Peptides against a protein of PDB entry 3PUK. Designs and how they scored, part 33

Target 1, 227 residues: chain A of PDB entry 3PUK
Amino acid sequence: ERGLKSVVWRKIKTAVFDDCRKEGEWKIMLLDEFTTKLLSSCCKMTDLLEEGITVIENIYKNREPVRQMKALYFISPTPKSVDCFLRDFGSKSEKKYKAAYIYFTDFCPDSLFNKIKASCSKSIRRCKEINISFIPQESQVYTLDVPDAFYYCYSPDPSNASRKEVVMEAMAEQIVTVCATLDENPGVRYKSKPLDNASKLAQLVEKKLEDYYKIDEKGLIKGKTQS

## One batch from the design tools (peptide)

Design b1_p18_2_s1 (made by RFdiffusion4, then SolubleMPNN; from b1_p18_2, 9 letters changed)
Fold by OpenDDE base, seed 3:
Structure b1_p18_2_s1 (fold): chain B 227 residues (1-227), chain A 18 residues (1-18)
Amino acid sequence: as target 1 above (227 residues)
Amino acid sequence: DLEKRKKELEEFNKEAEE
């Protein structure tokens, strides 16, 4: 086992599976593109069976109703994934599942969260944000999931400045989730580049780390650690 | 903002369990 993979699995197990576990109960788990990759990177199907998951379904695909079973949604807080969830429970037609447990990989924007509450609140038994938005590759290696990050960060076109900021923000958030998962508050180091992308990203990370640990799950402020 | 969301989720989850 790789160190980071085991840490990520442990985080998911405690934050998601243990949180909604009921003895003798099986659930259907719904995944999106990101969480499919995430789970594939750190667990096996046998592991999921042990956690009470009978079958995994793709949230983007059309699925037949299983009205007597509860569903565990482990998804990213994106319009696409949320819309698919809403189709399962928010339609005028019958619900696809008995109830829903929703676990977002990151902070869900207010617009999306409000939409869920307005449409499907009665069907939801649990809603949490677990703050894990990276894919573990090796013991201490991970990949960020930010589409077109390379293109916008290195684009010399001034018209992409706004988009670049959005990308940087997303990257910073994902890096913070890594630190949170590892229970670390590291000092940020970087190599400067002509476009100063590394410096900008580092500043964003530092700011977000401070914010996170001020209001962490334990309510503790952690000092910076050497790394 | 995150603190606000945490409180909101706590309330939401409490209601869902009842």
Scores: peptide ipSAE 0.398, ipTM 0.883, DockQ to the pose 0.689
Fold by OpenDDE base, seed 1:
Structure b1_p18_2_s1 (fold): chain B 227 residues (1-227), chain A 18 residues (1-18)
Amino acid sequence: as target 1 above (227 residues)
Amino acid sequence: DLEKRKKELEEFNKEAEE
């Protein structure tokens, strides 16, 4: 068994599937680009069937209504994914599904969350933020999904400084989700680079880890662990 | 603020169950 993949699957199973499971009920699951990759990395279709998922649909595509079934949205908190969700439930007369369970892979920005509350609250049975924004590749290998990370992080152009900071922030957030998933507060190690990107990223990760564990479910501050 | 959002989601989910 691949350790990291197993941990990720266990988290999804407990945080998503067990959370919305009803005996004898099947759901349609809606995925976006990221969550498609995420699930494909840690489970098979047979596993999803066992969790009460009858079919998987791409949230970005036009879909035929299945008004008698509830939908499980496992999506990233992006404008694109949220807009697709809103299209499914924004019209009272043309709802695609009976109801929605929404599980975000990360913190949903207030602007998007407020938009959902204002337009689709009646259709939503559950809304959670799972905080899993990485792709497990092997037992101890994972990939971060940050567009153009390489380009901006290693750009010598000062005009890209603002974008670089945004990318670094996103990377740090995803690294923290790995730590949260593994229930670890590791010491950060890095090799110095000419642009000092590794040091900056390390500082961001450390800060975010501190924030995460200060307000964790147990209200406990965990000490640094070795990994 | 994760704590603020956590409370907000709890309230939201409570209303959804009603």
Scores: peptide ipSAE 0.391, ipTM 0.881, DockQ to the pose 0.661
Fold by OpenDDE base, seed 2:
Structure b1_p18_2_s1 (fold): chain B 227 residues (1-227), chain A 18 residues (1-18)
Amino acid sequence: as target 1 above (227 residues)
Amino acid sequence: DLEKRKKELEEFNKEAEE
């Protein structure tokens, strides 16, 4: 059995690098905070070079235009990252690269996706959602990228209820991405807690898993697997 | 919703390649 890191790398290689690979072509890769951590957790710079990445740039930073090169955006579908992308391609005068390949780590909200289509569609050669929203720590351990998750989920303040729901949704989505990456449809298990957060999360995960496998690449609904 | 997005992306990518 391969460790989670290797599985994640294989997924990225197949879903991103192989998808946009062109012989003899080098790309600039744009990363955000999450994808920087993600790639750092599962690959080396030498691996990226082998995949045709010449330079890695932080999407949040000011960058010099390289108009002769295509850019590979491997980013989270967040307003911040999307806004940075839009600045790169939103106007002809501000176009920093020849074209863009965009790979989102998760489902891109309609509002953001529509904004991209309206502004930069002609500059985009590829747009995909690859569903990797976690960082592998160990062979069977991963970290969810949900800021302040503990704060909101375990807050006794009722005013945080709305935010708690948002956080739970995000966590559930990321857990589903783990399952998708591992090609498993697990039965959800949880330990009961006084706040019943685990139960709520489990329900969300199960729902999302069902939705995912109904429309998976193979068009097959997989049975539940052990996890 | 996800199915709709999938189709939309397929169409989008098809247009981008043309």
Scores: peptide ipSAE 0.386, ipTM 0.880, DockQ to the pose 0.721
Fold by OpenDDE base, seed 4:
Structure b1_p18_2_s1 (fold): chain B 227 residues (1-227), chain A 18 residues (1-18)
Amino acid sequence: as target 1 above (227 residues)
Amino acid sequence: DLEKRKKELEEFNKEAEE
């Protein structure tokens, strides 16, 4: 069973491909490290072809311009990915593609978003945050993409407290994206550990869930569910 | 602030469609 994979693919199809679909139009899709893994986990190249993607390119690599084609950027909102995007469109004379559709896997920080607006707004036909910041593994199994999460969360070193908080915030955010993808507002359950990391994470998740569902795409506040 | 961003994106995308 690949329930979660199917759900993720369906979400991407709806939120990304359907959103920018134009009849008869083919796009180049730009992926970063995370979205490469994400798509690889839930679809095949043939699926992407069906969605109007002619070729997939790595955003981090130097690429030849294809100025007659529009580009679909499906990327994480990281400085690295955003900088690569900016290089593609930051100069009028050096635009690699005709236009860009940009879909972030998560909330794009204001600093990055502002940079995009300031430099590339005219080249962008669509900008959306789709809130998928996890990799589906199995039907109900996923992995979070938070570097050094294990180390910082379980480190007893007080010097890591600030970093621990950042990591936990990121984890909480990604968990919420899973819930959003699954259309669930779960009651958070945890087992307390000596460092009380689970409790803190649970609090963060609950807070973020509340925020998300208050302003979700449907404008609905959902009750707690079990997942 | 997600609400703020939502509005901002709506405005941004609206402008892009023009």
Scores: peptide ipSAE 0.400, ipTM 0.883, DockQ to the pose 0.728

Design b1_p18_2_s2 (made by RFdiffusion4, then SolubleMPNN; from b1_p18_2, 8 letters changed)
Fold by OpenDDE base, seed 5:
Structure b1_p18_2_s2 (fold): chain B 227 residues (1-227), chain A 18 residues (1-18)
Amino acid sequence: as target 1 above (227 residues)
Amino acid sequence: SLKERVEKLKEFNEEAEK
């Protein structure tokens, strides 16, 4: 019915912008490589303005302080993005913004979260994981951000088995975020031949879906839906 | 682990609101 792009935007609007909205308040939004692509795929600058975003900045770049404004960090839970955030708030004397709202696109590893907590917890007004780790391309098409997925998944080299498993895990996690965004618990279908990659991925997805819905924000266990 | 994360974030956000 609705395109995936609109669904993603609605999810971001609800999970991020509505969550930190304050009447009359403008924020600077910090994006990383992934979230830049994500937002570009599902919204326009005018949409962001309506949500109280005055300007978008790249988290990886050096930026001038705007100490009177709060910052909305919509970023991936990666060491690179987190380190950039920490540089903005790590020093009390060098805070670039008034405060931070942090929204991660995926589960933030405990190590990174603890690092944030230890360094600049007082500057953070909100920290949330929204679980959108895919790029909507078309109404029913999305792409995963898993580097070298093709290489490792289809590599005949047994030495890549470990990396293949890591990639499969990452892919499965991102697929679950799609399902969560669409509020679906699909019956997973796959083509198993010629390699068992699809079946393995399906199993990982199913397992992660089960785990997710058992402890989702709604506390609901959903049955399998058509997909 | 996910349950633990949810709880940790909840606690963190509650502290941040104070």
Scores: peptide ipSAE 0.194, ipTM 0.804, DockQ to the pose 0.785
Fold by OpenDDE base, seed 2:
Structure b1_p18_2_s2 (fold): chain B 227 residues (1-227), chain A 18 residues (1-18)
Amino acid sequence: as target 1 above (227 residues)
Amino acid sequence: SLKERVEKLKEFNEEAEK
């Protein structure tokens, strides 16, 4: 039995590093807040060096151009991270790096993708969605990255209903990424609470799992597994 | 749909490799 951290690392290695690997080539890797936490949870700097990463940079910080090197953007598909990327490549005369490989931790909204495509498609060598939107804590424990999830999900204020739904959608998506990473299609189990949040979340997860496996590149329909 | 999104991304990557 493999720990979740090792599974996540293996997934990142396969989906990101192996995908863009070129012999003898070093890359600068750009991380955002989430991916910094993600990598910190499942690898060491030495591991990244072995994968051809020479320097890790925070995408939100001002950075000096390294125009001779390609950049690996491992980022969340958020307006903030995308905007930072666009600042690096938006200007034809002042590109920060030679080219970009972009790996999103989740599905990139069409609006953001179109914005990228319109602005700097010629600078992009690869764009991929790897669907890892959780932080592994222990062998079978993970943390979701959804701001204010607790507040909105457990709020008795009906004015928060719309936000609660958005949060639950985000949580469900992230749970699906866990299942995808573990290559499992589990039967969802939960304990009901007065607000029935668990039931709603379970329904969302089940729906998203179904959608995910319909488009599985392996063309395999997986049965229910243990969860 | 998700399928359409995947195909769009695939096409994008193919174009990027040119």
Scores: peptide ipSAE 0.192, ipTM 0.803, DockQ to the pose 0.776
Fold by OpenDDE base, seed 4:
Structure b1_p18_2_s2 (fold): chain B 227 residues (1-227), chain A 18 residues (1-18)
Amino acid sequence: as target 1 above (227 residues)
Amino acid sequence: SLKERVEKLKEFNEEAEK
């Protein structure tokens, strides 16, 4: 059985490292909170070295410029991470690295993408969305990064209905990334009792899976599978 | 849409390679 960790690593290796690999070139890799957890869950520093990463840096920290090296940004498409990136390249005088390769763990909102294009397009050599928005824990166990999901999903307060929908949407998206990573388009199984949360989530997942596998990152159509 | 995003990124990357 292929462990989810190995699958995730293989996906990252293919989608990120192989994508920007240049012979003899070393890069600085910038990580945010999520991608730090993600990589720590599925690889070792030695693995990163083998992929041409000399050092990893926290994108949130103030870092010294290394202007002779290109930077690999493996980050979440969040305002916080994007803002940190923009600080690295937004000013010519403050450019920290030679160039940037950006790999987002999920779909980057147009607003953020446009902001990047407007400010730093000349510094960017590659921008890709790899769609891994989960942390592998065990062979087939993962965790989702959806803040307050438990609270809102199970809140009896109707005032939280809107927020509940938001977290359900986010969960559905992240589940789809798992399926995409595993190259599976599964039928959804769920227990609906006592609340309809599972049913709603299932519907969202099914819809998003359908949309995703109509056109995946490579333009391929995937058939339905069962897992 | 997903298609639109994919296309946008492709276009962006193509431009970045120039």
Scores: peptide ipSAE 0.194, ipTM 0.803, DockQ to the pose 0.744
Fold by OpenDDE base, seed 3:
Structure b1_p18_2_s2 (fold): chain B 227 residues (1-227), chain A 18 residues (1-18)
Amino acid sequence: as target 1 above (227 residues)
Amino acid sequence: SLKERVEKLKEFNEEAEK
């Protein structure tokens, strides 16, 4: 399959599962709301079993300890998800699992990372940021996950200007993750009318793409590809 | 910066593997 779903699955397989794979070892995987949707969009439970996942648990729910098993956290870098992780490993008496592998779907803010490091560093075997912040719908279609994006982007209320900027930034970040996943640096196309949102978003995307490829693992600066 | 983040995580992971 050459569709976006297969590309996303291959990315997750290589960046997450292959990264923490140990022969003969099974792990419990913890998901949040976003990663549940993400995995559901691009794989089946049988695929996860093949990758050494014995069971999937919701990070937000209360769970019984399985202290002999290591846990794979595939979560978004949000305060809510991080707080749930901290509850699992924050105290020696409350440690839910043997150890943790953490894979964030986006860049984790320093404040959250430092909080994790300060409280749970001894329990963490791996921490990695993978840049997948979108849901593949079909071969070339994806959905952005930015709450209230429509409301703020199209709000005529000047009081929402600051929030609009934050939303635009988040959208741009997610679009860049799509490009990174597809290994492309596309020329950005947009319709600027009637609002300036598309133009602003395009500028943000261009800037972030440049930053990403300058700092990519290959150390390469890619030229513009056909979009 | 992105570079600093990458380096920070690298250091963290190296320590975790010890």
Scores: peptide ipSAE 0.190, ipTM 0.802, DockQ to the pose 0.767

Design b1_p18_2_s3 (made by RFdiffusion4, then SolubleMPNN; from b1_p18_2, 10 letters changed)
Fold by OpenDDE base, seed 1:
Structure b1_p18_2_s3 (fold): chain B 227 residues (1-227), chain A 18 residues (1-18)
Amino acid sequence: as target 1 above (227 residues)
Amino acid sequence: MLEERKKKLEEFNEEAKK
């Protein structure tokens, strides 16, 4: 078994590919920087072919229209990725694809979602938030994608305090997605550092885990599990 | 918050089926 990689792949299969699958239909899949890394960490191109993906395209690049095919957008909810999507479907006369299925890797901000609704609603067949914001490296090892996390977390400059909080928040959110993917509510373990970053992050994770499981699909509060 | 987001997307997806 591939451990965490297998769990991530299984979640993507059920939440994305099974969700939009139609018999005999092939789709073009659009990826951004994060989802390219994510899929490369847990599957091969042959796996994607089996899921009905004929070709993978980079959402940031200019692409030739394939108007007879539907597109599967597996992207992060960022202004950059959303803007690229909007360019694909913003013009009614020059849509790049027949229709779009959009799967976000995290919660999409209302501002971005409203922008999509206002301009491209007619072209969208499905929009879903999958909530996978981490990269599995090994069976029990994963990485987080937070820009400049090291710099801000370990900066002794008080002027970076606000940015540090933003980074810590983003890290905590991504850790929660790992727990959600594994269906776990683990106790947090950490080693104390001079700047007490680990303690702060632990507190944020605990808070977010509580919020997540209070409003889970079953409406149940899960107890802490061992991991 | 999660339920609110789910509801929003569900409403959107239902509209998309029309």
Scores: peptide ipSAE 0.319, ipTM 0.864, DockQ to the pose 0.645
Fold by OpenDDE base, seed 3:
Structure b1_p18_2_s3 (fold): chain B 227 residues (1-227), chain A 18 residues (1-18)
Amino acid sequence: as target 1 above (227 residues)
Amino acid sequence: MLEERKKKLEEFNEEAKK
């Protein structure tokens, strides 16, 4: 077992599976593109069976209703994934599943959350944000999931400046989720580059870490750790 | 900010239990 993979799995087990576990109950689990990669990186199907998951389905695909089973949605808080969820429960037709447990990998924007509430609130038994937005590769190696990050960060075209900022923001948020998962508030180190991308990203990470760790889960101020 | 978000979800989840 790789160290980071086991940490991520333990986090998912406690934050998701233990949270909605009911003795003797099986659930269908719906995954999107990111969470498919995430779970594939840190667990096996046998692990999911032990957690009460009977089958995994792709949220993007058309699926036959299983109206007597509850569904566990482990998805990213994106318009695409949310729209797919809404099609399962928000249509004028019958719901695809008995009820839904929703676990977002990151903070869900209010606009999307409100859309869910307006359409499907009666079908939802649980909604939680678990804040894991990275893929563990090795013991302490991870990959960020930010589309076109390389292109925009290294683009010399000034017209991409706004998009670059959006990408940097997304990357910073994902790095913070790594720190949160590892229960660390580290000092940020970086190597400067000609385009100063590392410095800019480091500043964003530091700011977000400060905001995130102002108050810990116990309501206490969490100090910086050396790492 | 984080506390407010937690509160929002907690309220939602409490309503879901009813």
Scores: peptide ipSAE 0.321, ipTM 0.864, DockQ to the pose 0.534
Fold by OpenDDE base, seed 5:
Structure b1_p18_2_s3 (fold): chain B 227 residues (1-227), chain A 18 residues (1-18)
Amino acid sequence: as target 1 above (227 residues)
Amino acid sequence: MLEERKKKLEEFNEEAKK
């Protein structure tokens, strides 16, 4: 079996690069903080070159226009990343690239999507949600991108209950992306703790898995596996 | 929800081709 890194790379290759591939065309790829870490974890620059990426740029930085080239935005659906994208294409006179292919690592909130549609829809050739919101470490290890997860989840302060739920929701969503990437629908198992965080998280994951696999990316219903 | 979102993006992508 290939490690999680190779699986993630294969998923990105299929969902992103193959999706927007044009023969003989080079693209500039724009990354945010998360996708920089993601790609760094599962590929090399030579791999990206083979996929038609000439250079990678940080979406948060000011960049010189390259108006003759199309841009591949592989970014998180966050206000910060979206705002940076909008800065690149929000004004016709200040359009930095020829066109944009946008691939979000997770579901893009309607508010952000509508903002994109309203401002620069004509510049976009493709918009897709690929549902990869984790960083592969090794064959069976990944890390989640959830700020202050430990703090809120293990806080005994009842005043943090709302934040705790938000954090657990985010973690559950990212765990589901791992399952989706691995094409697995596991029966979730956990060890209960005094705060019962593991149980709550497991329930959230299970619920989200059920919702996801009602109609998965292939339009199929998948039975539970053991992982 | 997933189906609805897929449809939304499909519609968007089809419009983007025009």
Scores: peptide ipSAE 0.319, ipTM 0.864, DockQ to the pose 0.668
Fold by OpenDDE base, seed 2:
Structure b1_p18_2_s3 (fold): chain B 227 residues (1-227), chain A 18 residues (1-18)
Amino acid sequence: as target 1 above (227 residues)
Amino acid sequence: MLEERKKKLEEFNEEAKK
């Protein structure tokens, strides 16, 4: 069995690099905060070079146009990252690259997707959701990218209840991406805590897993696996 | 919902190839 890092890298290779590969073509890859951490966790720069990436750029920073090259955006489907993308392609005068391949790490909200379509659809050659919203730490350990998760989940302030729910939803979604990456439909187990956060999260995960596997790529409902 | 998303992206990608 391969470690989680290798599994993640293999998925990225297949879902992203193989998907947009063109012989002899080099691309500029744009990363955001999460995908920077993600790639750093599972590959080396030499690996990216082998996949046809000439340079990595931070999507949040000002960048010089390279209009003769296509850009590979490997980014989170967040307003911040999308806005940066739109600045790159939203107007003819501001177009920084020849074209864009966009690979979102998670489901892109319809609002953001529609915004992209309305603004710069002609500049986009590919748009996919690859569903990797976690960072592999070890063979069986991963970190969720949910800012302030601890603060809201364990806050005694009732005013944070709404935000806590949002955080739980995000965490559940990311856990589902782990399962999808590992091609497993696990039975969810948890340790009970006074705040019962684990139970709530487990329920959300189970619901999302059910929804996911009902309409997976193979159109098959997978049985529960051990995890 | 997932099915709708997939369909949407597929349609988008097909249009992008034109």
Scores: peptide ipSAE 0.310, ipTM 0.859, DockQ to the pose 0.701

